# Peptides against a protein of PDB entry 5NXQ, part 34

Target 1, 114 residues: chain A of PDB entry 5NXQ
Amino acid sequence: EIQIPVSMAAEEEYLRSKVLSELLTDTLENDGEMYGNENEVLAALNGAYDKALLRLFASACSDQNVEKALSLAHELKQDRALTAAVKISERAELPSLVKKINNIREARYEQQLK

## One batch from the design tools (peptide)

Design b1_p27_2 (made by RFdiffusion4)
Fold by OpenDDE base, seed 2:
Structure b1_p27_2 (fold): chain B 114 residues (1-114), chain A 27 residues (1-27)
Amino acid sequence: as target 1 above (114 residues)
Amino acid sequence: EEEEEEEEREEKEEEELEESLERYNEE
C-alpha cells in the first residue's frame, strides 16, 4: 500500500469534507426536507472538515508559514477548532499568530451577539 | 547523531500534534 504523505491526505480529507458539507447545506436550503439526522451529519462533517484543516494548519505552523497558517485559520468553522489552532500556535512558538487567531475568535463572538 | 536527534524531535512534535487532535476529536 502506497503511503500518501500526511499533508496530501489531509488536503484530500479537507476537500472531501468541505464539498460534502456544502452539498448537504445546499440540499437543506433548497429542499427544506428534514429527515431527523441532518444536524448530526452536518456536525460530523464540520468536525471532520476542521480536523483536516487543523492538520494543514499544523503543517503550516511547522513551516513557520504564518501567512498560510492564518489563511487556514480563517477557514475554520467551529470555535473549538480555533481554540485548537491557538494551542497549536502556542506550541509552535508563534505568539503573533496566536494573537491573530484570537482576533478571529473575538470577531466571531461579536457577530453572534448581534 | 544530529540527524537522529532532529528525527526524534520531529517524531515527538508529530505525536504531540496527534494527541492534540485526538483531544479535539473527543470534545
Scores: peptide ipSAE 0.083, ipTM 0.645, DockQ to the pose 0.027
Fold by OpenDDE base, seed 4:
Structure b1_p27_2 (fold): chain B 114 residues (1-114), chain A 27 residues (1-27)
Amino acid sequence: as target 1 above (114 residues)
Amino acid sequence: EEEEEEEEREEKEEEELEESLERYNEE
């Protein structure tokens, strides 16, 4: 059985997540080609995407890899996912990461007001 | 009412995810 090194596996998952994020963003920007339940499909995809990303985020926190965790947090799409990331960071006792994620949330809120 | 039920389901799913991730981090 071919065993992939843990580091390579993590990188592969990150790349997959990034590709999905780009595809979702492009779909949202172009209003997609779907009719009817397009918004519901996109919401479901965003939910699945953030959930998968949060799993990677939790793993990064477990590894005490704050830089990787922060990078992953920037890729989260939904505010509720950022809230989840904050809670995970708090449980992992990473206060610096908590502060940085809260800054991301605040920045996104300010952007929506413009 | 339907929107409220959907929001409640999403909140529950988020809580379940958090609990699952917390357990994972403790292992």
Scores: peptide ipSAE 0.067, ipTM 0.631, DockQ to the pose 0.019
Fold by OpenDDE base, seed 3:
Structure b1_p27_2 (fold): chain B 114 residues (1-114), chain A 27 residues (1-27)
Amino acid sequence: as target 1 above (114 residues)
Amino acid sequence: EEEEEEEEREEKEEEELEESLERYNEE
């Protein structure tokens, strides 16, 4: 039996969740058709998406690849996911990354206020 | 109360994820 590495599984889940989330978003924006549960589905997809991203993020942190980690953090959708990324970064002893992620959070808060 | 329960569940999920990631990084 072929064992799939955990990292590959995480990447697969990320890509799957990303594609589905994007397709759903595009459908809602372009067609404007809502059949009742799209928001719930989108929320679930966003959760799975961020979770998958966080696994990739943790891997990047483990590799001490700050640039990759930061790139992944920008792709996170939920604030709670950014908070998780901060915690992961702290445990990985990457204070520079912590600061950069906090900057992302602050920027998003400012955008929401406008 | 429902919001608090949701927050607690999210926190637990985050903790479990973190523990899982730590174990993975040690392998």
Scores: peptide ipSAE 0.069, ipTM 0.631, DockQ to the pose 0.020
Fold by OpenDDE base, seed 1:
Structure b1_p27_2 (fold): chain B 114 residues (1-114), chain A 27 residues (1-27)
Amino acid sequence: as target 1 above (114 residues)
Amino acid sequence: EEEEEEEEREEKEEEELEESLERYNEE
């Protein structure tokens, strides 16, 4: 197996996540034109997008870069991805980050109730 | 029941992802 340098891998994930974000946005904008499979496409894109972000997030946590990690967490779309980010933060022994991510989750819950 | 099953599935997927990412970052 060819080992990709960490810096190159991080850049790949960043670019991939950016592309997926754009695709997701385009899909949402054209939702009415995707008859019958729009929800499936959105779910697949959301999953792939959040997975890519979580990889970057895990890297940021490993670097002890709380600011970068928090910025990435704000970009996560699914609540389950935020839950994963909390778990990653806990394993990285970053309790301040855990609290901040939980605040993001709570804010989203409150918005859904309105 | 379906919602609980979905939540359990999501939690399992999250745990698997976390373990995978941890291993990836250690390599």
Scores: peptide ipSAE 0.074, ipTM 0.634, DockQ to the pose 0.022

Design b1_p27_2_s1 (made by RFdiffusion4, then SolubleMPNN; from b1_p27_2, 12 letters changed)
Fold by OpenDDE base, seed 4:
Order: C-alpha cells, then structure tokens, then sequence
Structure b1_p27_2_s1 (fold): chain B 114 residues (1-114), chain A 27 residues (1-27)
C-alpha cells in the first residue's frame, strides 16, 4: 500500500472538501431551501474543509512559510477555524502571523455587523 | 510599503469596529 505523503493527503482532502462545499453551497443558493439535512451536510463539509486547510496551515507554519500560512488562513470559512489557526501560529511562535489572522477575524466580524 | 499600508488600513478598520461594538454595547 503506497503511503501517500501526509502533505499530499491533506491537499487531496482539501481539494475534495472544497469542491463538495462549493457545490453544496451553490445548490443551496440556487435551489432554495431543499427539504432535508442540507444545512447539516454543508456544515459538515465546511468543517472537513477547514480541517483540511488547518492541516496545510500547520504544515506551512512548521515550514516557517508565513505567506503560505496567511493565504491558507484567508481560505478558512469558520471563525473557530481561524481561532485554531491562531493557536497553531502561537505554538509555532509566529507572532506576526497571529496578528494577521486576528485581523482576518476582526474583518469578518465587521462584515457581519453590516 | 504596500504591506504596511494594508496593515494600517486593517488597524483603522479594527478601530472602527471596536468603536462600533462599544456603541452597540452602550445601547
């Protein structure tokens, strides 16, 4: 059994979850409230998506690739995932990245207030 | 310079948000 490198597996999961999340989101936006657990499925997909991203994020932090880490953080959908990214950044001793991610969180809060 | 300008803009936006939140809490 060919062990897929962890990084490649994370990227694959990210891409898969991203596509599924986008497709489901588009379906919900276009077809209206379909009767069912669609919101739950969407939440689960978003969770999986963010989880996959966070794995990539952690890898980027480990590599001290702040630019890549920040780019990945921008792709995170859930606030809880951003919080996790902050914690990862703190552990990686990347204070500049922590600040930048906190700025992303704040910007999202501003958008919700409008 | 562009990164610094973006950071300054973000800080200004943050300050605006903080003020807005404070105003909402006072109501």
Amino acid sequence: as target 1 above (114 residues)
Amino acid sequence: EEEEEEEEKKKEEEKLLEKSLEEQQKR
Scores: peptide ipSAE 0.022, ipTM 0.489, DockQ to the pose 0.067
Fold by OpenDDE base, seed 2:
Structure b1_p27_2_s1 (fold): chain B 114 residues (1-114), chain A 27 residues (1-27)
Amino acid sequence: as target 1 above (114 residues)
Amino acid sequence: EEEEEEEEKKKEEEKLLEKSLEEQQKR
């Protein structure tokens, strides 16, 4: 198996996540044209998108790049993905990042309650 | 006094978070 350099793999994942984000946007714009399964397709795409972002997030944590990790966390769509990001941050021993991600979660919940 | 206000705000935010999690689990 050809070992792809970590930098090249990270770039591929970034490009993949960007493409998925565009696909999500296109899916939302075409709501009602997907024969009644738009929400299911969107959920599946969101899952794939967040999974890709979490890989990049883990890489950023390994590099101790808190600012990059935080920026990636803001791009996560699902709360469960933010929870996963917290766990990754805890394992990486980045308590400041844990706090910041929890603040993102709290802010989203407050916005949903309004 | 400012530190106490920040702690209270944080506690309120945490309470809102817990309430939202409970509501999502109930659906």
Scores: peptide ipSAE 0.023, ipTM 0.494, DockQ to the pose 0.053
Fold by OpenDDE base, seed 1:
Structure b1_p27_2_s1 (fold): chain B 114 residues (1-114), chain A 27 residues (1-27)
Amino acid sequence: as target 1 above (114 residues)
Amino acid sequence: EEEEEEEEKKKEEEKLLEKSLEEQQKR
């Protein structure tokens, strides 16, 4: 049984989830109408997307690649995923990355308050 | 002066974050 490296599996799932999330988002933005369970489907897709990203993020932290980790954190959609990224960064002993991710969270909250 | 302005901006951002978290917890 060929075990696909965890990183490759995460990248594949990320790309798949990204495409589906973008397509669904574009549909919702263009039609302005939500039919049935579209919000639930979008939430599920975003969850899968963020989960895949967090796996890549954890790998980047393990490699001490702060730049890559930060770029991945910017792509996270849900606040809970950013919180998870902070925890991963703390465990990896990357305080500079923790600060930068917290800044991303704060910026998103400010945008929601406007 | 620029460093002080950046620190004040960060403090304001933290306050906004805290308010948002409190509002989410009340729902």
Scores: peptide ipSAE 0.023, ipTM 0.495, DockQ to the pose 0.056
Fold by OpenDDE base, seed 3:
Structure b1_p27_2_s1 (fold): chain B 114 residues (1-114), chain A 27 residues (1-27)
Amino acid sequence: as target 1 above (114 residues)
Amino acid sequence: EEEEEEEEKKKEEEKLLEKSLEEQQKR
């Protein structure tokens, strides 16, 4: 059994989840047809996407690659995922990254208020 | 001067966020 390196598996899952999420989003935006479960499917896909992305994020933090970690954090969709990223960053003792992720959260809250 | 303006903007953003969080908790 070829053990795929954990990093490659995480990347594959991320890409898969990203493509599926984008496809579903595009379908909802273009077709305007709501069959009643698309939002639930989208939420599930977004959850899987964020989970996969957080694995990559954790790997980037372990590598002390703050720039990569920040780039990945920008791709997170859910606020709860950003909160998780903050916790991961705190555990990795990356206070600069914590601040930057909190700034992302703040910016998103401001956009929702508008 | 540009660094001070960026810091002021960050402080204003932080205050706006804090107010928003407080408003959501009061709702």
Scores: peptide ipSAE 0.023, ipTM 0.483, DockQ to the pose 0.059; fails the geometry check

Design b1_p27_2_s4 (made by RFdiffusion4, then SolubleMPNN; from b1_p27_2, 14 letters changed)
Fold by OpenDDE base, seed 3:
Structure b1_p27_2_s4 (fold): chain B 114 residues (1-114), chain A 27 residues (1-27)
Amino acid sequence: as target 1 above (114 residues)
Amino acid sequence: SAIEREEEEKKKEEELLEESLKEQQKR
């Protein structure tokens, strides 16, 4: 059985989910109309996207590549995914990264209030 | 860019540090 490296598998899934999520988002934004279950589909795609991205994030943390990890965290869409990233960072004993991710979360909260 | 984001985060950290110092002076 051919084992695909974890990083390659995660990257493939990330890219696939990213493309699908972006296409759906663009469609919704351009049409200005939502039909049927489009919102649910988008949510599901975003979930898959974040899940795939978190795998890459975990890999970056394992490599102690804080810059890469932070870049990936900025690409996360859902707050719950950022929370997961914080937990991963804590387990990886990267307190500086924890602080930076929390700053991202706070910034997003502030944007939602406006 | 990633570089710009990192610079912004550093700025936020500095601001947080300054706020913390102000709180300590008030006590």
Scores: peptide ipSAE 0.023, ipTM 0.522, DockQ to the pose 0.045
Fold by OpenDDE base, seed 2:
Structure b1_p27_2_s4 (fold): chain B 114 residues (1-114), chain A 27 residues (1-27)
Amino acid sequence: as target 1 above (114 residues)
Amino acid sequence: SAIEREEEEKKKEEELLEESLKEQQKR
């Protein structure tokens, strides 16, 4: 059995989940009909996507690559994933990154209120 | 040891990832 490095596995899952999430989203938007389970499938895909991203995010934090970490944080879809990113950043002792991620969260909250 | 600390940090990271996923399943 070929052992894939954790970072490569995370990247693969990220790409897979991203593609599937986008395809499903486009399908739902075009068909206009949901048969009950599509939203759950989408949520699951988004979850897997964010999880994969967070692994990459953690790696970037470990490398002290704040710019890469921030770029990855912008790609996170769910607020809970951003919260996780904040916690990871705190553990990595990157307070500047924490602030920037919180700014992303606040911006998304404001957009939802509009 | 430094190795033990790194392992603990990795565990905590994985726990954070799992918590994020669990919150999705509850919705």
Scores: peptide ipSAE 0.070, ipTM 0.588, DockQ to the pose 0.030; fails the geometry check
Fold by OpenDDE base, seed 1:
Structure b1_p27_2_s4 (fold): chain B 114 residues (1-114), chain A 27 residues (1-27)
Amino acid sequence: as target 1 above (114 residues)
Amino acid sequence: SAIEREEEEKKKEEELLEESLKEQQKR
């Protein structure tokens, strides 16, 4: 049995989830076919995507790579995932990263209000 | 790109800080 490193597994899942999410989104936008569960499927895919990203994010935090962590945070889709990233950053004792992620959250909130 | 977004955010933060300093000087 081949043991896959955690970081590689996370990256694979991230990429897979990203591709599937984008494909589904494109299909909904272009084909217009609705089977009634597409939004649920998309939400599930986004969840998996963010979960995979958060694993990478945690790894970046462990490496004290704030720039990489921040880049990953920008790719997170759901607010709850950003919240999780904040918590991870707090546990990693990276207050500067916490502030930056909170800025991302605030920016998204402002966009939603428009 | 994420790098571009980060640069923009840093710029905004710097602008905010600069504006804050100006307001403090006016007070």
Scores: peptide ipSAE 0.016, ipTM 0.506, DockQ to the pose 0.044
Fold by OpenDDE base, seed 5:
Structure b1_p27_2_s4 (fold): chain B 114 residues (1-114), chain A 27 residues (1-27)
Amino acid sequence: as target 1 above (114 residues)
Amino acid sequence: SAIEREEEEKKKEEELLEESLKEQQKR
């Protein structure tokens, strides 16, 4: 079995999950209900997507690449994933990144309230 | 663009600060 480096594996999974999530989202937006379980499938895909992103995020934090980490955080879809990103940032002792991610979360909350 | 995103973030931070100030004034 070929062992793929963690960073490459994470990138591959991210790209795959991204494509699938985008495809499904576009399909749902255009066609509406198809099979009756589309929302569940979408949620699962989004979960996989965020999970893959968080792996990349953790790698960026390890590299002390705050700019890359922040860019990745913006791509996260679920609030729980942002929360996870905050925890990762805290462990990496990147307080500036923690603050910026919390700002992303707050901004999304405000958008939902509008 | 990463630069555009950073600018957007700064704008959002300013908006959040402004909104926070408004909320504090309402209390």
Scores: peptide ipSAE 0.020, ipTM 0.521, DockQ to the pose 0.063; fails the geometry check

## One batch from the design tools (peptide)

Design b1_p28_1 (made by RFdiffusion4)
Fold by OpenDDE base, seed 2:
Structure b1_p28_1 (fold): chain B 114 residues (1-114), chain A 28 residues (1-28)
Amino acid sequence: as target 1 above (114 residues)
Amino acid sequence: EEEEEEFEELVDELGEEIEENREEKEEE
């Protein structure tokens, strides 16, 4: 049995989810035709994407690589995923990272109000 | 609501892994 390292498995899942999300987004933008369930499929793909990214984020937190963790947090799409990243950072006892991720959340809220 | 619960479960899973990893490193 070939044991794949946890980090490699997480990266594979992230890349797969990212590619599928991008392909669906591009199809909707280029073809302009929606057949009713595309928005639901896109939401599901975005969910899978953020969950996969959070696994990479947690790995960076375990390594105490705050710079890498912050870079990954910027790639998260959903606010609920950023909230999850804050909670993970708290469990990792990285208060500086908690503050920086909260700043990302606040910046996105301000952009939505404009 | 179901999706939010999935993120909470993921946080719990990943949080436990982080805590276990830290404990193992402190023992080394």
Scores: peptide ipSAE 0.599, ipTM 0.917, DockQ to the pose 0.910
Fold by OpenDDE base, seed 5:
Structure b1_p28_1 (fold): chain B 114 residues (1-114), chain A 28 residues (1-28)
Amino acid sequence: as target 1 above (114 residues)
Amino acid sequence: EEEEEEFEELVDELGEEIEENREEKEEE
């Protein structure tokens, strides 16, 4: 049995989730026909996408690669995923990263209010 | 609510991995 490195597995999961999310998004935007279950499928795909990103994010935190971690955090779609990233950053003892991710969250809150 | 619990579980898993990795590096 071939053991796949954890980092490769995380990247594969991310790519798969990203592709599926993009395909569904494009379908919704281009076909103009929305079925009742499409929003639920999209939400599920977005969840998988963010979870996959968080695995990559945690790896970057472990490497103390704050710049990479921050870049990945910007790619997160859901607020709950950003909250998760903050908690992971706290566990990684990266207070500067915590502050930067909180700034991302605040910026998104302000955009939603407009 | 169920999805939020999944994120909490993921945080716990990834947090433990980070802490273990740090401990290993500190021992080297």
Scores: peptide ipSAE 0.599, ipTM 0.917, DockQ to the pose 0.906
Fold by OpenDDE base, seed 4:
Structure b1_p28_1 (fold): chain B 114 residues (1-114), chain A 28 residues (1-28)
Amino acid sequence: as target 1 above (114 residues)
Amino acid sequence: EEEEEEFEELVDELGEEIEENREEKEEE
């Protein structure tokens, strides 16, 4: 039985979730039709996307690859996912990364207020 | 609330993995 490395499995899930999220988003933007469940499906897909990305993020943290981890954090969509990334960074004992991710969160808050 | 709980569980899982990996590397 061929065991796929955890990192490869995480990448596969990330790519799958990313594609599905983008396809659904494009459909909603282009068709403008809402049947009532599309938002729930989109939320689920976005959740799956961020969770998959967080697994990659954690792997980068384990490798102490702060730059890669930060790059991945920028790709996170939801604030709760950024919060999760902060907590993971704390567990990884990467205070510089914690500060940088908090800066991302603050920047997004400021943009939302405009 | 369910979604937040899922992220908290994921943080715990990934955090434990990070800590275990660090401990293993320190022992080597």
Scores: peptide ipSAE 0.600, ipTM 0.917, DockQ to the pose 0.907
Fold by OpenDDE base, seed 3:
Structure b1_p28_1 (fold): chain B 114 residues (1-114), chain A 28 residues (1-28)
Amino acid sequence: as target 1 above (114 residues)
Amino acid sequence: EEEEEEFEELVDELGEEIEENREEKEEE
C-alpha cells in the first residue's frame, strides 16, 4: 500500500474541495434553480474547503513559512476558519501571523458593514 | 454548532501535529 505524505494528501483534499465548491457555485449561478439541499451541500463544501486549507495552513506554520501561511489565510472563506487559523498560529508560536490574520478578520468585518 | 465543533477538533488535531513536528525537528 502506497502511503501518501500528509502534505500531499492535504493538498489533494484542498484541490478537490476547491474544484467541487467552484463547480457547485457555477451551477447554481447558471441554472438559477435552487433545489432542496443545494444550500446545505454548498455549506458543506465550503466547510470542507476551509478545513482542507487549514491543513495546508498548519503545514506552512510547521515550516515557519509565515508568508505562505498568510497567503493561505486570505483564501479562507468563513470567519470561523480564520479564527481557527489564529488558534493554530498561536499553537505554532507565530505571534506576527496571529496579528496579521486578525487584521484580515477586522477588514472583512468592516467590509460587511459597508 | 456541529460545524463549529468540527473546527475546534481540527484545531486541536493540527495543533498537536505542529507541536509534535516541532519537537521532532528540535531533536534532529
Scores: peptide ipSAE 0.597, ipTM 0.917, DockQ to the pose 0.915

Design b1_p28_1_s1 (made by RFdiffusion4, then SolubleMPNN; from b1_p28_1, 11 letters changed)
Fold by OpenDDE base, seed 3:
Structure b1_p28_1_s1 (fold): chain B 114 residues (1-114), chain A 28 residues (1-28)
Amino acid sequence: as target 1 above (114 residues)
Amino acid sequence: AAEEAELEELVEELGKEIEEKKKEKELA
């Protein structure tokens, strides 16, 4: 039986979701309009994108590659995805990573206030 | 709501995988 490695499948989904998310974002920025459901489509794409990233993130945590895990966390778009990353980091027993991801969340809150 | 539930399920799945791999390494 042929099995595809989980990390390989996750990376493929990440790349696909990333490209689609970027295309949608660029279209809205350049043209100022899309379809009437553009916000719903964007939310769906962001969700898929973040889920794919979280799988890669978990793989990095499993390898105890904190630097790679942190770089992936910076690429997460939704706050709820960052929260998920914190929970995964806790399960991986990586307290330094937990602190750094919480710092990312706090920084984003401050930027939204500006 | 539905998306949050999906994330919780994903976290649980990935967390279990991490814990299992860690236990395997510790037993080696």
Scores: peptide ipSAE 0.588, ipTM 0.916, DockQ to the pose 0.841
Fold by OpenDDE base, seed 2:
Structure b1_p28_1_s1 (fold): chain B 114 residues (1-114), chain A 28 residues (1-28)
Amino acid sequence: as target 1 above (114 residues)
Amino acid sequence: AAEEAELEELVEELGKEIEEKKKEKELA
């Protein structure tokens, strides 16, 4: 059995989840017909997508690549995933990244209020 | 709730990996 590095596996999962999320979004936008389970499928895909991103995020944190980590955090879709990213950043002892991710969360909250 | 628990487990897993890698780098 070929041992795949964790980073490669994470990237593969991210790409897969990203593609599926995009395809589903495009389908929903194009067909206009909402099935009863479509929102659930989308949510599930978003969950998988964010989990995959978090693995990449953690890798960036391990490398102390704050800019890469921040870029990945911006790609997270769910607030709970951003919260997870904050927790990971804390474990990585990257306070600057913690602040920046919290700023992302705050910005999203403000956008939701508008 | 189930998703949140899953994320908590993931955070713990990833956190441990980060800490282990940090220790390894410090020893190198």
Scores: peptide ipSAE 0.586, ipTM 0.917, DockQ to the pose 0.871
Fold by OpenDDE base, seed 1:
Structure b1_p28_1_s1 (fold): chain B 114 residues (1-114), chain A 28 residues (1-28)
Amino acid sequence: as target 1 above (114 residues)
Amino acid sequence: AAEEAELEELVEELGKEIEEKKKEKELA
């Protein structure tokens, strides 16, 4: 059995989940109802997507690459995932990144209020 | 609730990995 490096596995899972999430979203926008569980499926896909991203995010934090970590954080879909990213940033002792991610969260809150 | 717990576990896992790597770098 071929062992895949953790970082590569995370990237693969991210890309796969990203594609599936986008496909489902597009289908719902264009075709409407699918199988009656569309929202649950979408949530599950988004969850997998964000988890994969968080692994990449943590790797960037380990490298002390704040700019890369921030770019990845912008790609997170769920607020709970952003919260997770903040917690990871705190563990990595990157206070500047914490502030920047909180700014992302605040911006999304403002958008939801509109 | 289950998904939130899963995320918390993931954060803990990744946090530990980061801390371990940091310690290794400090010892090197």
Scores: peptide ipSAE 0.588, ipTM 0.916, DockQ to the pose 0.852
Fold by OpenDDE base, seed 4:
Structure b1_p28_1_s1 (fold): chain B 114 residues (1-114), chain A 28 residues (1-28)
Amino acid sequence: as target 1 above (114 residues)
Amino acid sequence: AAEEAELEELVEELGKEIEEKKKEKELA
């Protein structure tokens, strides 16, 4: 059995979940119809996407690659995932990253108020 | 609630991994 490095496995899962989430989103946007549990499926896919992304984020934090970590944080879809990223950044002792992610959250809050 | 708990668990897992790697680097 071949062993795949954790980082590569995380990337694979991220890409898979990203594609599926995007496909479902595009379908819903195009059709405009809701069938059964489509919203639930979308939420589940987004959750999987963010979880996979957080693994990549943590890897970047381990490398102390703040710029990469920040770029990944921008790709997170759910607010709760951003909160998770903040917590991870705190554990990584990257206060500058914490501030930057909080700025992302604040910006999203402002957009929701519009 | 279940999803939030899962995220919390993930954060803990990833946090531990980061801390372990950091310690390893400090010892090297």
Scores: peptide ipSAE 0.586, ipTM 0.916, DockQ to the pose 0.873

